Peptides against a protein of PDB entry 3LCN. Designs and how they scored, part 10

Target 1, 96 residues: chain A of PDB entry 3LCN
Amino acid sequence: QYTENLKVIVAEKLAGIPNFNEDIKYVAEYIVLLIVNGGTVESVVDELASLFDSVSRDTLANVVQTAFFALEALQQGESAENIVSKIRMMNAQSLG

## One batch from the design tools (peptide; aimed at target 1 E22 Y26 V27 L51)

Design b2_p14_4_s2 (made by RFdiffusion4, then SolubleMPNN; from b2_p14_4 with K2V L5K A11E)
Fold by OpenDDE base, seed 4:
Structure b2_p14_4_s2 (fold): chain B 96 residues (1-96), chain A 14 residues (1-14)
Amino acid sequence: as target 1 above (96 residues)
Amino acid sequence: SVTEKIKEKIEELK
């Protein structure tokens, strides 16, 4: 039920990756689909790592963990807008 | 491309 909001949130996180040259919306959609289909942090990271050579495993793990945290936050009543704002701030502070 | 591969995988999961 939080899939659409989660896609937006994950997309915001992906937008913070320097030199990311893939379609953010599709990547975000895929991550969310993996999660709602029972994926774990480890399994989703493994899947993404098998696809992305240009993005470090640590960066992918950061994205995936953010998605899981965001899902929990949504379930606990935090707004998607608030979560996005936090991620945007983190993106601005991040070195990459 | 990775995007194209992901598009295929998305369709499999939908």
Scores: peptide ipSAE 0.804, ipTM 0.968, DockQ to the pose 0.913
OpenDDE base, seeds 1, 2, 3, 5: peptide ipSAE 0.803, 0.803, 0.802, 0.803; ipTM 0.968, 0.968, 0.968, 0.968

Design b2_p14_4_s3 (made by RFdiffusion4, then SolubleMPNN; from b2_p14_4, 5 letters changed)
Fold by OpenDDE base, seed 2:
Structure b2_p14_4_s3 (fold): chain B 96 residues (1-96), chain A 14 residues (1-14)
Amino acid sequence: as target 1 above (96 residues)
Amino acid sequence: SKKEEIEKKIEELK
């Protein structure tokens, strides 16, 4: 029941990656599907690294870990709006 | 672009 919110959250995180020219919505959907189908941080990072060699493994790991943390936060009752806001602020800080 | 490849992978997981 958190998948749609998680897609929005992951998309927001991906939007913070400079020079990332892929369709963010599709990548976010793929990440969420990997997670809900039993993926781990390591396995999801490995999959993404195989697809996007222009993005550092550390950056991909940060995205994936954020997704897992966000899922836990949603399950603990935090609103998607709050999580998105935090990520947006983090993206802005990274760009600055 | 990896869009088509991702689309196929998404469909496999649905």
Scores: peptide ipSAE 0.657, ipTM 0.949, DockQ to the pose 0.977
OpenDDE base, seeds 1, 3, 4, 5: peptide ipSAE 0.654, 0.654, 0.652, 0.656; ipTM 0.948, 0.948, 0.947, 0.949

Design b2_p14_4_s4 (made by RFdiffusion4, then SolubleMPNN; from b2_p14_4, 5 letters changed)
Fold by OpenDDE base, seed 2:
Structure b2_p14_4_s4 (fold): chain B 96 residues (1-96), chain A 14 residues (1-14)
Amino acid sequence: as target 1 above (96 residues)
Amino acid sequence: SKKEEIEKKIKELK
């Protein structure tokens, strides 16, 4: 029941990656599907790294870890709005 | 773009 909110959250995180020219909505959907189908941080990062060699592994790991943390936060009762706001602020603080 | 590839992968997971 958190998948749609998680997609929005992951999309917001992806939007913070400079020069990322992929369809963010599709990538977010894919990440969420990997997670809800039993993916781990490591396995999801490996999958994304194979797809997007122009994005550093550290950046991908940050995105994926954020997704897992967000899912936990949603399950613990935090609103999607609050999580998105936090990520948006974090994106604004990023220097690339 | 990897869109088409991702689309196929998404279909596999749904």
Scores: peptide ipSAE 0.657, ipTM 0.950, DockQ to the pose 0.977
OpenDDE base, seeds 1, 3, 4, 5: peptide ipSAE 0.656, 0.656, 0.653, 0.654; ipTM 0.950, 0.949, 0.949, 0.950

Design b2_p14_5 (made by RFdiffusion4)
Pose (drawn by RFdiffusion4):
Structure b2_p14_5 (pose): chain A 96 residues (1-96), chain P 14 residues (1-14)
Amino acid sequence: as target 1 above (96 residues)
Amino acid sequence: SKKELIKEKIAELK
């Protein structure tokens, strides 16, 4: 199963949204459950937009798309640690 | 904060 890894990956992505003052663990869990229960990028983004009105649609779509891409990479055998490392790099915008 | 709302929605999904 990939659910526990996907939650950690989504939480790392959420940590990169500036001034996102929410309980990251619960938001990640919510996102992952929506995807596991058959959600699409659109349906998950729409659900998140009603909950988090301060965040732009493009930012939310970016989080959800990352969740879908990460699930595919996990199914393709990529380790969760490597995925988290790429997200940290994207969040910091630095090779360092 | 949306924490208690999110917990409620998680319980519905489970």

Design b2_p14_5_s1 (made by RFdiffusion4, then SolubleMPNN; from b2_p14_5, 4 letters changed)
Fold by OpenDDE base, seed 2:
Structure b2_p14_5_s1 (fold): chain B 96 residues (1-96), chain A 14 residues (1-14)
Amino acid sequence: as target 1 above (96 residues)
Amino acid sequence: SRKEEIKKKIEELK
């Protein structure tokens, strides 16, 4: 029930990665599908690292952990808009 | 392509 909102949230997080030259929409969808199919932070990071070796493992871990935290936040009643806003601000702080 | 690879992985999980 939260998958569509989570895709938007993960896409926002991915958009903050500098020089990430991949289709963000599809990567976000893939991450969400991995999570809802029982993936863990470690297993999802491992999968992404195998695909995107140009992105640091720490960066990938940050993206994946954000996704898990966002899912929990949604389940606890936080709005998708609020979560997206927070991520956007974090992305801006990471620029430079 | 990378995009097609990801698309295939997505379809496998749907």
Scores: peptide ipSAE 0.659, ipTM 0.950, DockQ to the pose 0.770
OpenDDE base, seeds 1, 3, 4, 5: peptide ipSAE 0.657, 0.657, 0.656, 0.654; ipTM 0.950, 0.950, 0.949, 0.949

Design b2_p14_5_s2 (made by RFdiffusion4, then SolubleMPNN; from b2_p14_5, 5 letters changed)
Fold by OpenDDE base, seed 1:
Structure b2_p14_5_s2 (fold): chain B 96 residues (1-96), chain A 14 residues (1-14)
Amino acid sequence: as target 1 above (96 residues)
Amino acid sequence: SKREEIEKKIKELK
């Protein structure tokens, strides 16, 4: 029941990556599917790294960990809107 | 673009 909200959240996080020229919605969907099918931070990062070799592993790990944290937040009752807002602020304040 | 590749992978997981 959280998958659709999680897709939106992950998409917002991906939007903060500079020079990322992939379809963010599809990448977000793929990340969420990997997670709900039993993926771990490590396994999902490995998969993404194999697809996007131009993005650093640290950046990918940050995205994936954010997804896992967001899922937990949703399960604990935090609204998707609030989570998205936080991520948007983080994206805007990032220095690189 | 990796879209087609990702689409195939998505279909495998659905």
Scores: peptide ipSAE 0.662, ipTM 0.950, DockQ to the pose 0.984
OpenDDE base, seeds 2, 3, 4, 5: peptide ipSAE 0.661, 0.658, 0.658, 0.658; ipTM 0.950, 0.949, 0.949, 0.949

Design b2_p14_5_s4 (made by RFdiffusion4, then SolubleMPNN; from b2_p14_5, 5 letters changed)
Fold by OpenDDE base, seed 2:
Structure b2_p14_5_s4 (fold): chain B 96 residues (1-96), chain A 14 residues (1-14)
Amino acid sequence: as target 1 above (96 residues)
Amino acid sequence: SRKEEIEKKIEELK
């Protein structure tokens, strides 16, 4: 029930990665599907690292952890809009 | 392509 909102949230997080030359919408969808199919932070990071070796493992871990935190926040009643806003602000603060 | 690879992986999980 939260998958569509989570896709938007993850896409916002991915948009903050400098020089990430991939289809963000598809990557976001893939991450969400991995999570809802029982993926863990470690297993999802491993999968993404195998696909995108140009992105640091720490960056990928940050994206994945954000996704898990966002899912929990949604389940606790926080709005998708608020979560997206927070991520957007965090992206703006990042120096790459 | 990379996109096609991800698309395939997505379809496998749907």
Scores: peptide ipSAE 0.628, ipTM 0.943, DockQ to the pose 0.772
OpenDDE base, seeds 1, 3, 4, 5: peptide ipSAE 0.624, 0.627, 0.623, 0.624; ipTM 0.943, 0.943, 0.942, 0.942

Design b2_p14_6_s1 (made by RFdiffusion4, then SolubleMPNN; its pose is not in this set)
Fold by OpenDDE base, seed 4:
Structure b2_p14_6_s1 (fold): chain B 96 residues (1-96), chain A 14 residues (1-14)
Amino acid sequence: as target 1 above (96 residues)
Amino acid sequence: SVKEKIEEKIKELK
């Protein structure tokens, strides 16, 4: 139900990673698919870490945790637009 | 490529 919104949200989060040159839409789609198929923070991070050795596990964990929190927020009625806005602000504040 | 790998993985999950 919230899959498409979650993809947008995760993509926004990924866009905040410095020097991340992968197609963020595909990565976001993959993350969301892993989550909706029963992935946990740990299992999704493990999968991503196997693909992106240039991104720290902490950064990946931050992305994945954000996705889970966003999913919960969506389920509780928060708009995708609000969540994206918050993430943009966080991205701007990130020290990389 | 990583993108290619992801594309294949996505197909498997859909």
Scores: peptide ipSAE 0.484, ipTM 0.918, DockQ to the pose 0.869
OpenDDE base, seeds 1, 2, 3, 5: peptide ipSAE 0.479, 0.482, 0.479, 0.483; ipTM 0.918, 0.918, 0.918, 0.919

Design b2_p14_6_s2 (made by RFdiffusion4, then SolubleMPNN; its pose is not in this set)
Fold by OpenDDE base, seed 1:
Structure b2_p14_6_s2 (fold): chain B 96 residues (1-96), chain A 14 residues (1-14)
Amino acid sequence: as target 1 above (96 residues)
Amino acid sequence: SVKEEIEKKIEELK
């Protein structure tokens, strides 16, 4: 359904994290799986924080919240391409 | 490694 599109979207968001030295595709897949298995923003952030201690909790929370917002947007009919474009623009505007 | 750990976790959720 929306899982594959969400993986692409989350991957785009992760790509905006400076110095993130992990496989973005795997991390994106894991985040999506956590969400579709009933994860909340808090529980998913907790899980990611346990894995990536070099990434701030605020940054992780931003990624996870974006994923939840993106899922809602997809369900409301917004295209994955449009969501990705928005995230790409936000990444470009980020100072770190 | 972290990647291997994530891979295992992914398989558990599939």
Scores: peptide ipSAE 0.568, ipTM 0.937, DockQ to the pose 0.869
OpenDDE base, seeds 2, 3, 4, 5: peptide ipSAE 0.568, 0.568, 0.565, 0.564; ipTM 0.937, 0.937, 0.936, 0.936

Design b2_p14_6_s3 (made by RFdiffusion4, then SolubleMPNN; its pose is not in this set)
Fold by OpenDDE base, seed 4:
Structure b2_p14_6_s3 (fold): chain B 96 residues (1-96), chain A 14 residues (1-14)
Amino acid sequence: as target 1 above (96 residues)
Amino acid sequence: SVTEEIKEKIEELK
């Protein structure tokens, strides 16, 4: 039920990755689909790592963990807008 | 591309 909001949130997180040259919307959709189909942090990271050579495993793990945290936050009543704002701020502070 | 591969994978999960 939070899939659409989660896609937006994950997309915001992906937008913070330097030199990311793939379609953010599709990557975000895929991550969310993996999660709602029962994926774990580890399994989703493994899947993404098998696809992305140009993105470090740590970066991928950061994205995936953010997605899981965001899902929990949504379930606890936090707004998607607030979560996106936090991620945008973190993106601005991040070195990469 | 990774995007194209992901597009295919998305369709498998939908």
Scores: peptide ipSAE 0.806, ipTM 0.969, DockQ to the pose 0.914
OpenDDE base, seeds 1, 2, 3, 5: peptide ipSAE 0.806, 0.805, 0.804, 0.805; ipTM 0.969, 0.969, 0.969, 0.968

Design b2_p14_6_s4 (made by RFdiffusion4, then SolubleMPNN; its pose is not in this set)
Fold by OpenDDE base, seed 2:
Structure b2_p14_6_s4 (fold): chain B 96 residues (1-96), chain A 14 residues (1-14)
Amino acid sequence: as target 1 above (96 residues)
Amino acid sequence: SRLEEIKKKIEELK
């Protein structure tokens, strides 16, 4: 029930990665599907690292952890709009 | 392509 909102949230997070030239929509969908199919932070990071070796493992871990935190926040009643706004602000503060 | 690979992986999880 939160998958569509989570896709939007993850896409916003991915948009903050410098020089990430992948299709963000599909990457976000893939991450969400990995999570709802029982993936852990470690297993999802491992999968993404195998696909995107040009992105640091720490960056990938940050994306994945954000997704898990966002899912928890949604389940606790926080709005998707609020979560997206927070991520957008964090992206703007990142230097690389 | 990588996109096609991702699309395939997505379909496997749906």
Scores: peptide ipSAE 0.789, ipTM 0.966, DockQ to the pose 0.764
OpenDDE base, seeds 1, 3, 4, 5: peptide ipSAE 0.789, 0.788, 0.788, 0.788; ipTM 0.966, 0.966, 0.966, 0.966

Design b2_p14_7 (made by RFdiffusion4)
Pose (drawn by RFdiffusion4):
Structure b2_p14_7 (pose): chain A 96 residues (1-96), chain P 14 residues (1-14)
Amino acid sequence: as target 1 above (96 residues)
Amino acid sequence: SKTDVIKEKIAELK
């Protein structure tokens, strides 16, 4: 199963949203459950937009799309640690 | 904060 790994990956992505003052672990779980229960990028983004009005739609779509891409990479055998490392790099915008 | 809302929605989804 990939659910536990996907939650950690989504949480790392959420940590990169500036001034996102929410409980990251619960938002990640929510997002992962919506995808596991058959959600699409659109349905998950729409659900998040009603909950988090301060965050732009493009930012939310970016989080959700990352979750779908990460689930595919996990199914393709990429380790969760490597996926998290790429997200940290994207969040920091630095090769360092 | 949306913590209570998120917890409720997680319980519904499960």

Design b2_p14_7_s1 (made by RFdiffusion4, then SolubleMPNN; from b2_p14_7 with D4K V5E A11K)
Fold by OpenDDE base, seed 5:
Structure b2_p14_7_s1 (fold): chain B 96 residues (1-96), chain A 14 residues (1-14)
Amino acid sequence: as target 1 above (96 residues)
Amino acid sequence: SKTKEIKEKIKELK
Protein backbone atom coordinates (compact mmCIF):
# COMPACT_ATOMS: atom_id res chain seq x y z
CA GLN B 1 0.00 0.00 0.00
CA TYR B 2 0.88 3.68 0.06
CA THR B 3 0.46 4.28 3.79
CA GLU B 4 4.11 5.02 4.54
CA ASN B 5 4.43 7.44 1.65
CA LEU B 6 1.15 9.05 2.65
CA LYS B 7 2.44 9.57 6.19
CA VAL B 8 5.43 11.47 4.80
CA ILE B 9 3.18 13.55 2.57
CA VAL B 10 0.73 14.40 5.35
CA ALA B 11 3.62 15.30 7.65
CA GLU B 12 4.89 17.75 5.05
CA LYS B 13 1.45 19.32 4.84
CA LEU B 14 1.17 19.59 8.63
CA ALA B 15 4.57 21.28 8.74
CA GLY B 16 2.97 24.22 6.97
CA ILE B 17 0.62 24.97 9.86
CA PRO B 18 1.98 27.92 11.85
CA ASN B 19 2.38 27.52 15.61
CA PHE B 20 1.51 23.83 15.51
CA ASN B 21 3.25 22.33 18.54
CA GLU B 22 2.18 18.70 18.35
CA ASP B 23 4.38 15.87 17.14
CA ILE B 24 3.84 16.04 13.39
CA LYS B 25 4.89 12.46 12.73
CA TYR B 26 2.34 11.05 15.15
CA VAL B 27 -0.42 13.33 13.91
CA ALA B 28 0.35 12.28 10.34
CA GLU B 29 0.27 8.63 11.31
CA TYR B 30 -3.06 9.11 13.04
CA ILE B 31 -4.60 10.85 10.03
CA VAL B 32 -3.47 8.07 7.70
CA LEU B 33 -4.79 5.40 10.06
CA LEU B 34 -8.16 7.12 10.19
CA ILE B 35 -8.27 7.21 6.39
CA VAL B 36 -7.28 3.59 5.82
CA ASN B 37 -9.80 2.51 8.45
CA GLY B 38 -12.62 3.96 6.37
CA GLY B 39 -12.64 7.59 7.35
CA THR B 40 -14.10 10.26 5.10
CA VAL B 41 -13.03 13.85 4.78
CA GLU B 42 -15.87 14.84 7.08
CA SER B 43 -15.28 12.19 9.73
CA VAL B 44 -11.53 12.73 9.86
CA VAL B 45 -11.96 16.49 10.09
CA ASP B 46 -14.47 16.00 12.91
CA GLU B 47 -11.99 13.83 14.80
CA LEU B 48 -9.13 16.28 14.35
CA ALA B 49 -11.29 19.24 15.27
CA SER B 50 -12.17 17.53 18.55
CA LEU B 51 -8.45 17.18 19.29
CA PHE B 52 -7.06 20.46 18.02
CA ASP B 53 -9.45 23.24 18.96
CA SER B 54 -6.70 25.82 18.39
CA VAL B 55 -6.50 24.95 14.68
CA SER B 56 -9.26 26.25 12.43
CA ARG B 57 -11.64 23.73 10.90
CA ASP B 58 -10.78 25.10 7.46
CA THR B 59 -7.09 24.42 8.03
CA LEU B 60 -7.83 20.89 9.19
CA ALA B 61 -10.09 20.33 6.20
CA ASN B 62 -7.32 21.49 3.89
CA VAL B 63 -4.89 19.02 5.44
CA VAL B 64 -7.34 16.13 5.22
CA GLN B 65 -8.39 16.90 1.66
CA THR B 66 -4.74 17.06 0.67
CA ALA B 67 -4.24 13.61 2.18
CA PHE B 68 -7.09 12.13 0.14
CA PHE B 69 -5.89 13.80 -3.05
CA ALA B 70 -2.34 12.62 -2.39
CA LEU B 71 -3.55 9.06 -1.95
CA GLU B 72 -5.27 9.25 -5.33
CA ALA B 73 -2.13 10.74 -6.89
CA LEU B 74 -0.01 7.91 -5.51
CA GLN B 75 -2.45 5.37 -6.91
CA GLN B 76 -2.28 7.09 -10.29
CA GLY B 77 1.49 6.74 -10.36
CA GLU B 78 2.85 10.03 -9.08
CA SER B 79 5.92 9.66 -6.89
CA ALA B 80 5.83 10.56 -3.22
CA GLU B 81 8.87 12.76 -3.76
CA ASN B 82 7.06 14.85 -6.34
CA ILE B 83 3.99 15.23 -4.16
CA VAL B 84 6.11 16.24 -1.16
CA SER B 85 7.96 18.75 -3.30
CA LYS B 86 4.72 20.35 -4.44
CA ILE B 87 3.40 20.59 -0.90
CA ARG B 88 6.68 22.07 0.32
CA MET B 89 6.45 24.75 -2.33
CA MET B 90 2.85 25.47 -1.38
CA ASN B 91 3.82 25.77 2.28
CA ALA B 92 6.58 28.22 1.40
CA GLN B 93 4.24 30.35 -0.68
CA SER B 94 1.43 30.42 1.88
CA LEU B 95 0.51 33.82 3.32
CA GLY B 96 -0.70 32.39 6.58
CA SER A 1 -0.08 18.65 24.13
CA LYS A 2 -2.28 16.03 22.50
CA THR A 3 0.60 13.81 21.42
CA LYS A 4 0.18 11.36 24.29
CA GLU A 5 -3.53 11.03 23.59
CA ILE A 6 -2.86 10.52 19.89
CA LYS A 7 -0.33 7.82 20.66
CA GLU A 8 -2.99 5.92 22.56
CA LYS A 9 -5.51 6.41 19.76
CA ILE A 10 -2.97 5.08 17.28
CA LYS A 11 -2.53 1.94 19.36
CA GLU A 12 -6.28 1.39 19.26
CA LEU A 13 -6.37 1.61 15.47
CA LYS A 14 -3.43 -0.69 14.80
Scores: peptide ipSAE 0.758, ipTM 0.965, DockQ to the pose 0.964
OpenDDE base, seeds 1, 2, 3, 4: peptide ipSAE 0.757, 0.757, 0.757, 0.758; ipTM 0.965, 0.965, 0.965, 0.965

Design b2_p14_7_s3 (made by RFdiffusion4, then SolubleMPNN; from b2_p14_7, 4 letters changed)
Fold by OpenDDE base, seed 2:
Structure b2_p14_7_s3 (fold): chain B 96 residues (1-96), chain A 14 residues (1-14)
Amino acid sequence: as target 1 above (96 residues)
Amino acid sequence: SRTEEIKEKIEELK
């Protein structure tokens, strides 16, 4: 029941990646589906790295870990709005 | 295209 909120959250995180020219909506959906189908941080990063070689593994790992943390936060009762706000602030602080 | 590739992967997981 958290998948739709998680898609929004992951999309917000992806929006912080400079020069990322992929369709963020579909990438976010794909990441969420990988996670809910039993993916791990490592397996999801490996999949994304195979698709987006122009994005560093560290950046991809940061996105994926954020998704897992966000899912846990949602399950613990934190609102999607709060999580999105935090990510937006983090994106604004990023230097690239 | 890349988008179409991702869309296909998405459909496989639904």
Scores: peptide ipSAE 0.745, ipTM 0.960, DockQ to the pose 0.776
OpenDDE base, seeds 1, 3, 4, 5: peptide ipSAE 0.744, 0.743, 0.743, 0.742; ipTM 0.960, 0.960, 0.960, 0.960

Design b2_p14_8 (made by RFdiffusion4)
Pose (drawn by RFdiffusion4):
Structure b2_p14_8 (pose): chain A 96 residues (1-96), chain P 14 residues (1-14)
Amino acid sequence: as target 1 above (96 residues)
Amino acid sequence: SRTDVIKEKIEELK
């Protein structure tokens, strides 16, 4: 199963949203459950937009798309640690 | 609070 790994990956992505003052672990769980229960990028983004009005649609879509891409990479055998490392790099915008 | 709403929605999905 990939659910526990995907939650950690989504939480790392959420940590990169500036001034996102929310309980990251619960938002991540919510997102992962929506995807596991058959959600699409659109349906998950729409659900998140009603909950989090301060965050632009493009930012939310970016989080959700990252969750779908990460699930595919996990199914393709990429380790969760490597995926988290790429997200940290994207969040910091630095190779360092 | 928003966290409480998210917790309720998580329980609904489970």

Design b2_p14_8_s1 (made by RFdiffusion4, then SolubleMPNN; from b2_p14_8, 5 letters changed)
Fold by OpenDDE base, seed 3:
Structure b2_p14_8_s1 (fold): chain B 96 residues (1-96), chain A 14 residues (1-14)
Amino acid sequence: as target 1 above (96 residues)
Amino acid sequence: SLKDEIEKKIEELK
């Protein structure tokens, strides 16, 4: 239902990580799959931390928490486009 | 590679 939109949203968030050298689409898909299969913020962060040594745990936690908040927002009726726009603005702010 | 590992994990969850 919301999986495809959530993949797009998570991908946008990942795109804001500097020097992230992995395939963003695959990582986003993996994060969403972990969430829809019952993952928690902590368990998903633990999984990602085991894979990505070059990304801080805090950064990973921020990505994962954003995904959970985005899912809730989608369920509450917010459009994927609005959520993506907010994330894009946040990414830009972090670069400035 | 890490990409291969992620792809494998994705297939396991589908």
Scores: peptide ipSAE 0.505, ipTM 0.923, DockQ to the pose 0.977
OpenDDE base, seeds 1, 2, 4, 5: peptide ipSAE 0.502, 0.502, 0.499, 0.498; ipTM 0.922, 0.922, 0.921, 0.921

Design b2_p14_8_s2 (made by RFdiffusion4, then SolubleMPNN; from b2_p14_8, 6 letters changed)
Fold by OpenDDE base, seed 4:
Structure b2_p14_8_s2 (fold): chain B 96 residues (1-96), chain A 14 residues (1-14)
Amino acid sequence: as target 1 above (96 residues)
Amino acid sequence: SLKEKIEEKIKELK
């Protein structure tokens, strides 16, 4: 199980969203729980979109897809630290 | 609040 690492990774991704004022840890936890309970990219995005009207669907989709990619990366043996570093770089390069 | 909604959903999933 990569639940805890995935939470950290998703939290890092959420931290890159400008003007996002919600509790990042709770949102990350919820996203991970949805995923490990059988959620798909689409179903998780739909759920988040129903909760966050201040965040675009595209942004939410980007977060969720990142989570799924991260999970795959973890399963393939990449360290959480490396994944977080990559996300941090992406956050720095992204303007929205 | 949104936080409360998420918290309740988390409780439900756990």
Scores: peptide ipSAE 0.369, ipTM 0.887, DockQ to the pose 0.965
OpenDDE base, seeds 1, 2, 3, 5: peptide ipSAE 0.359, 0.361, 0.364, 0.365; ipTM 0.883, 0.884, 0.886, 0.885

Design b2_p14_8_s4 (made by RFdiffusion4, then SolubleMPNN; from b2_p14_8, 6 letters changed)
Fold by OpenDDE base, seed 2:
Structure b2_p14_8_s4 (fold): chain B 96 residues (1-96), chain A 14 residues (1-14)
Amino acid sequence: as target 1 above (96 residues)
Amino acid sequence: SKKEEIEKKIEELK
């Protein structure tokens, strides 16, 4: 029941990656599907690294870990709006 | 672009 919110959250995180020219919505959907189908941080990072060699493994790991943390936060009752806001602020800080 | 490849992978997981 958190998948749609998680897609929005992951998309927001991906939007913070400079020079990332892929369709963010599709990548976010793929990440969420990997997670809900039993993926781990390591396995999801490995999959993404195989697809996007222009993005550092550390950056991909940060995205994936954020997704897992966000899922836990949603399950603990935090609103998607709050999580998105935090990520947006983090993206802005990274760009600055 | 990896869009088509991702689309196929998404469909496999649905």
Scores: peptide ipSAE 0.657, ipTM 0.949, DockQ to the pose 0.917
OpenDDE base, seeds 1, 3, 4, 5: peptide ipSAE 0.654, 0.654, 0.652, 0.656; ipTM 0.948, 0.948, 0.947, 0.949

## One batch from the design tools (peptide; aimed at target 1 Y30)

Design b2_p15_1 (made by RFdiffusion4)
Pose (drawn by RFdiffusion4):
Structure b2_p15_1 (pose): chain A 96 residues (1-96), chain P 15 residues (1-15)
Amino acid sequence: as target 1 above (96 residues)
Amino acid sequence: SERIEELKTKILEDR
């Protein structure tokens, strides 16, 4: 199963949203459960937009799309650690 | 589904 890894990956992505004052672990779990229960990018983004009005739709879509891409990469055999490393790099906007 | 509803309720109460 990939659910536990996807939660860690989603939490790392959420940690990169500035001034996102929320319980990251619960938001990540919520996103992962919506996807596991058959959600699409749109349905998950719409659910998140009603919960988190301060965050732009494009930012939320970016988080959800990352979750779907990461699930595909895990199914393709990429380690969760490598995926987290790429997200950290994207969040920091640095090769360092 | 029940877990999603519980989390949604928790998020809404916390906000």

Design b2_p15_1_s1 (made by RFdiffusion4, then SolubleMPNN; from b2_p15_1, 6 letters changed)
Fold by OpenDDE base, seed 5:
Structure b2_p15_1_s1 (fold): chain B 96 residues (1-96), chain A 15 residues (1-15)
Amino acid sequence: as target 1 above (96 residues)
Amino acid sequence: MKRIEELKEKIKKRR
């Protein structure tokens, strides 16, 4: 089961969103909960958009798609540490 | 579950 690692990964992705004033750990937990309960990219984005109207749908879609890709990577044997490192680098580049 | 409900309630209170 990859849920705990996925929460860490999603939290790292959320930390890259400028001016995001929500509890990152709680939001990451909710995203993972929706995914493991059979959510799709579309359905999870719809749920998040209803809660976080200050975040663009495109930004939310990027976060959710990253979560699905990370889950696939974990299932293929990539380490959580490696995935987190990649996301951290992407966050740094996006802020530049 | 409980923490998520707390988050949703906090968001609701801001609206």
Scores: peptide ipSAE 0.211, ipTM 0.783, DockQ to the pose 0.357
OpenDDE base, seeds 1, 2, 3, 4: peptide ipSAE 0.208, 0.207, 0.201, 0.206; ipTM 0.782, 0.782, 0.778, 0.781

Design b2_p15_1_s3 (made by RFdiffusion4, then SolubleMPNN; from b2_p15_1, 8 letters changed)
Fold by OpenDDE base, seed 4:
Structure b2_p15_1_s3 (fold): chain B 96 residues (1-96), chain A 15 residues (1-15)
Amino acid sequence: as target 1 above (96 residues)
Amino acid sequence: MERIKELEEEIKKRR
């Protein structure tokens, strides 16, 4: 039930990556798909790293970890809007 | 990207 919110959250995180040249919505959808079908942080990172060599493994790991933390937060009752706001702040700080 | 589409369809078929 958190799938759609998680896609939005992951997309916001991906939007903070400088020079990211992939379709953000598509990649976010795929990350969420892997997670909801039993992926782990490690397995999802491995999959993404095999597909997207333009982004460092560390950056991918940061995105995936954020997704897992966001999912946990959603399950604990935190609003998607609040999570997105936090990610936007983090993205802005990384660009500064 | 094609592989992602294939995986999405495979998972969709298993649901």
Scores: peptide ipSAE 0.085, ipTM 0.699, DockQ to the pose 0.135
OpenDDE base, seeds 1, 2, 3, 5: peptide ipSAE 0.079, 0.069, 0.062, 0.075; ipTM 0.700, 0.688, 0.683, 0.692

Design b2_p15_2 (made by RFdiffusion4)
Pose (drawn by RFdiffusion4):
Order: structure tokens, then sequence, then C-alpha cells
Structure b2_p15_2 (pose): chain A 96 residues (1-96), chain P 15 residues (1-15)
């Protein structure tokens, strides 16, 4: 199963949203459950937009799309640690 | 499904 890894990956992505004052672990779990229960990028983004009105739609879509891409990479055998490392790099906008 | 509803209620109460 990839659910536990996907939660950690989504939490790392959420940590990169500035001034996102929310319980990251619960938001990540919510996003992962919506995807596991058959959600699409649109349905998940719409659900998140009603909950988090301060965050732009493009930012939310970015988080959800990352979750779908990461699930595919996990199914393709990429380690969760490597995926988290790429997200950290994207969040920091630095090769360092 | 029940867990999603609980989480959604929890997030709404926080906000």
Amino acid sequence: as target 1 above (96 residues)
Amino acid sequence: EERIEELKTFLQERR
C-alpha cells in the first residue's frame, strides 16, 4: 500500500505553502482519503477550496496534482524518500 | 467515508 507514504509526501508539499496556518497532518490525510475514495483532481480541489478560502485555486490544484503524480511514481517503484526530497527542493526553490 | 466526514467537520470547526 502507498497510503502512508502518500500522506507524508502530501504533508511535505503542504509545508511549502506560505502563511498556511492549518494542521498539516490532518489536511494531508483528508486529501489522501479523497484520492483513495476515487476523487479526481477537480473534485479534490473543489472540496479543498470550500475548506480553505484563503489559498488560491492554482495553489490547491498544485498540491493535489502533486499527490496524483506522487502516487503514480510510488506505483512505478520510486521511493517515498526520493519524492519527498524533490518536494523539498521545489518548496525551497534551491538545488542546495 | 465516515473518516472523511469527521475530518471535514473537524476542519470546519477549527476555521

Design b2_p15_2_s2 (made by RFdiffusion4, then SolubleMPNN; from b2_p15_2, 8 letters changed)
Fold by OpenDDE base, seed 5:
Structure b2_p15_2_s2 (fold): chain B 96 residues (1-96), chain A 15 residues (1-15)
Amino acid sequence: as target 1 above (96 residues)
Amino acid sequence: MKKIEELRKKIKERR
């Protein structure tokens, strides 16, 4: 299973959201649990939107889609370190 | 299911 690596990856993605005042560790773990329990992009976004009314649906969708793509990448043999590095670069570019 | 609800509660309690 890739759940632990996926938590790290999702946490890195969440860390790129400006003014996000939630516990990143708990939110990342929650997203991963929703996914591994059969959640879809739509259902996970709906759940997160119900919790975080101050975060746009588009932002939440971007986070969730990144998680699904990262899970696929892990399953295809890409390292967690490489995926985290890509996300970190994307976060830096998005803030510019 | 139980773990999901527990995490949801933890997230809400910190807000």
Scores: peptide ipSAE 0.517, ipTM 0.901, DockQ to the pose 0.866
OpenDDE base, seeds 1, 2, 3, 4: peptide ipSAE 0.507, 0.512, 0.508, 0.507; ipTM 0.899, 0.901, 0.899, 0.899

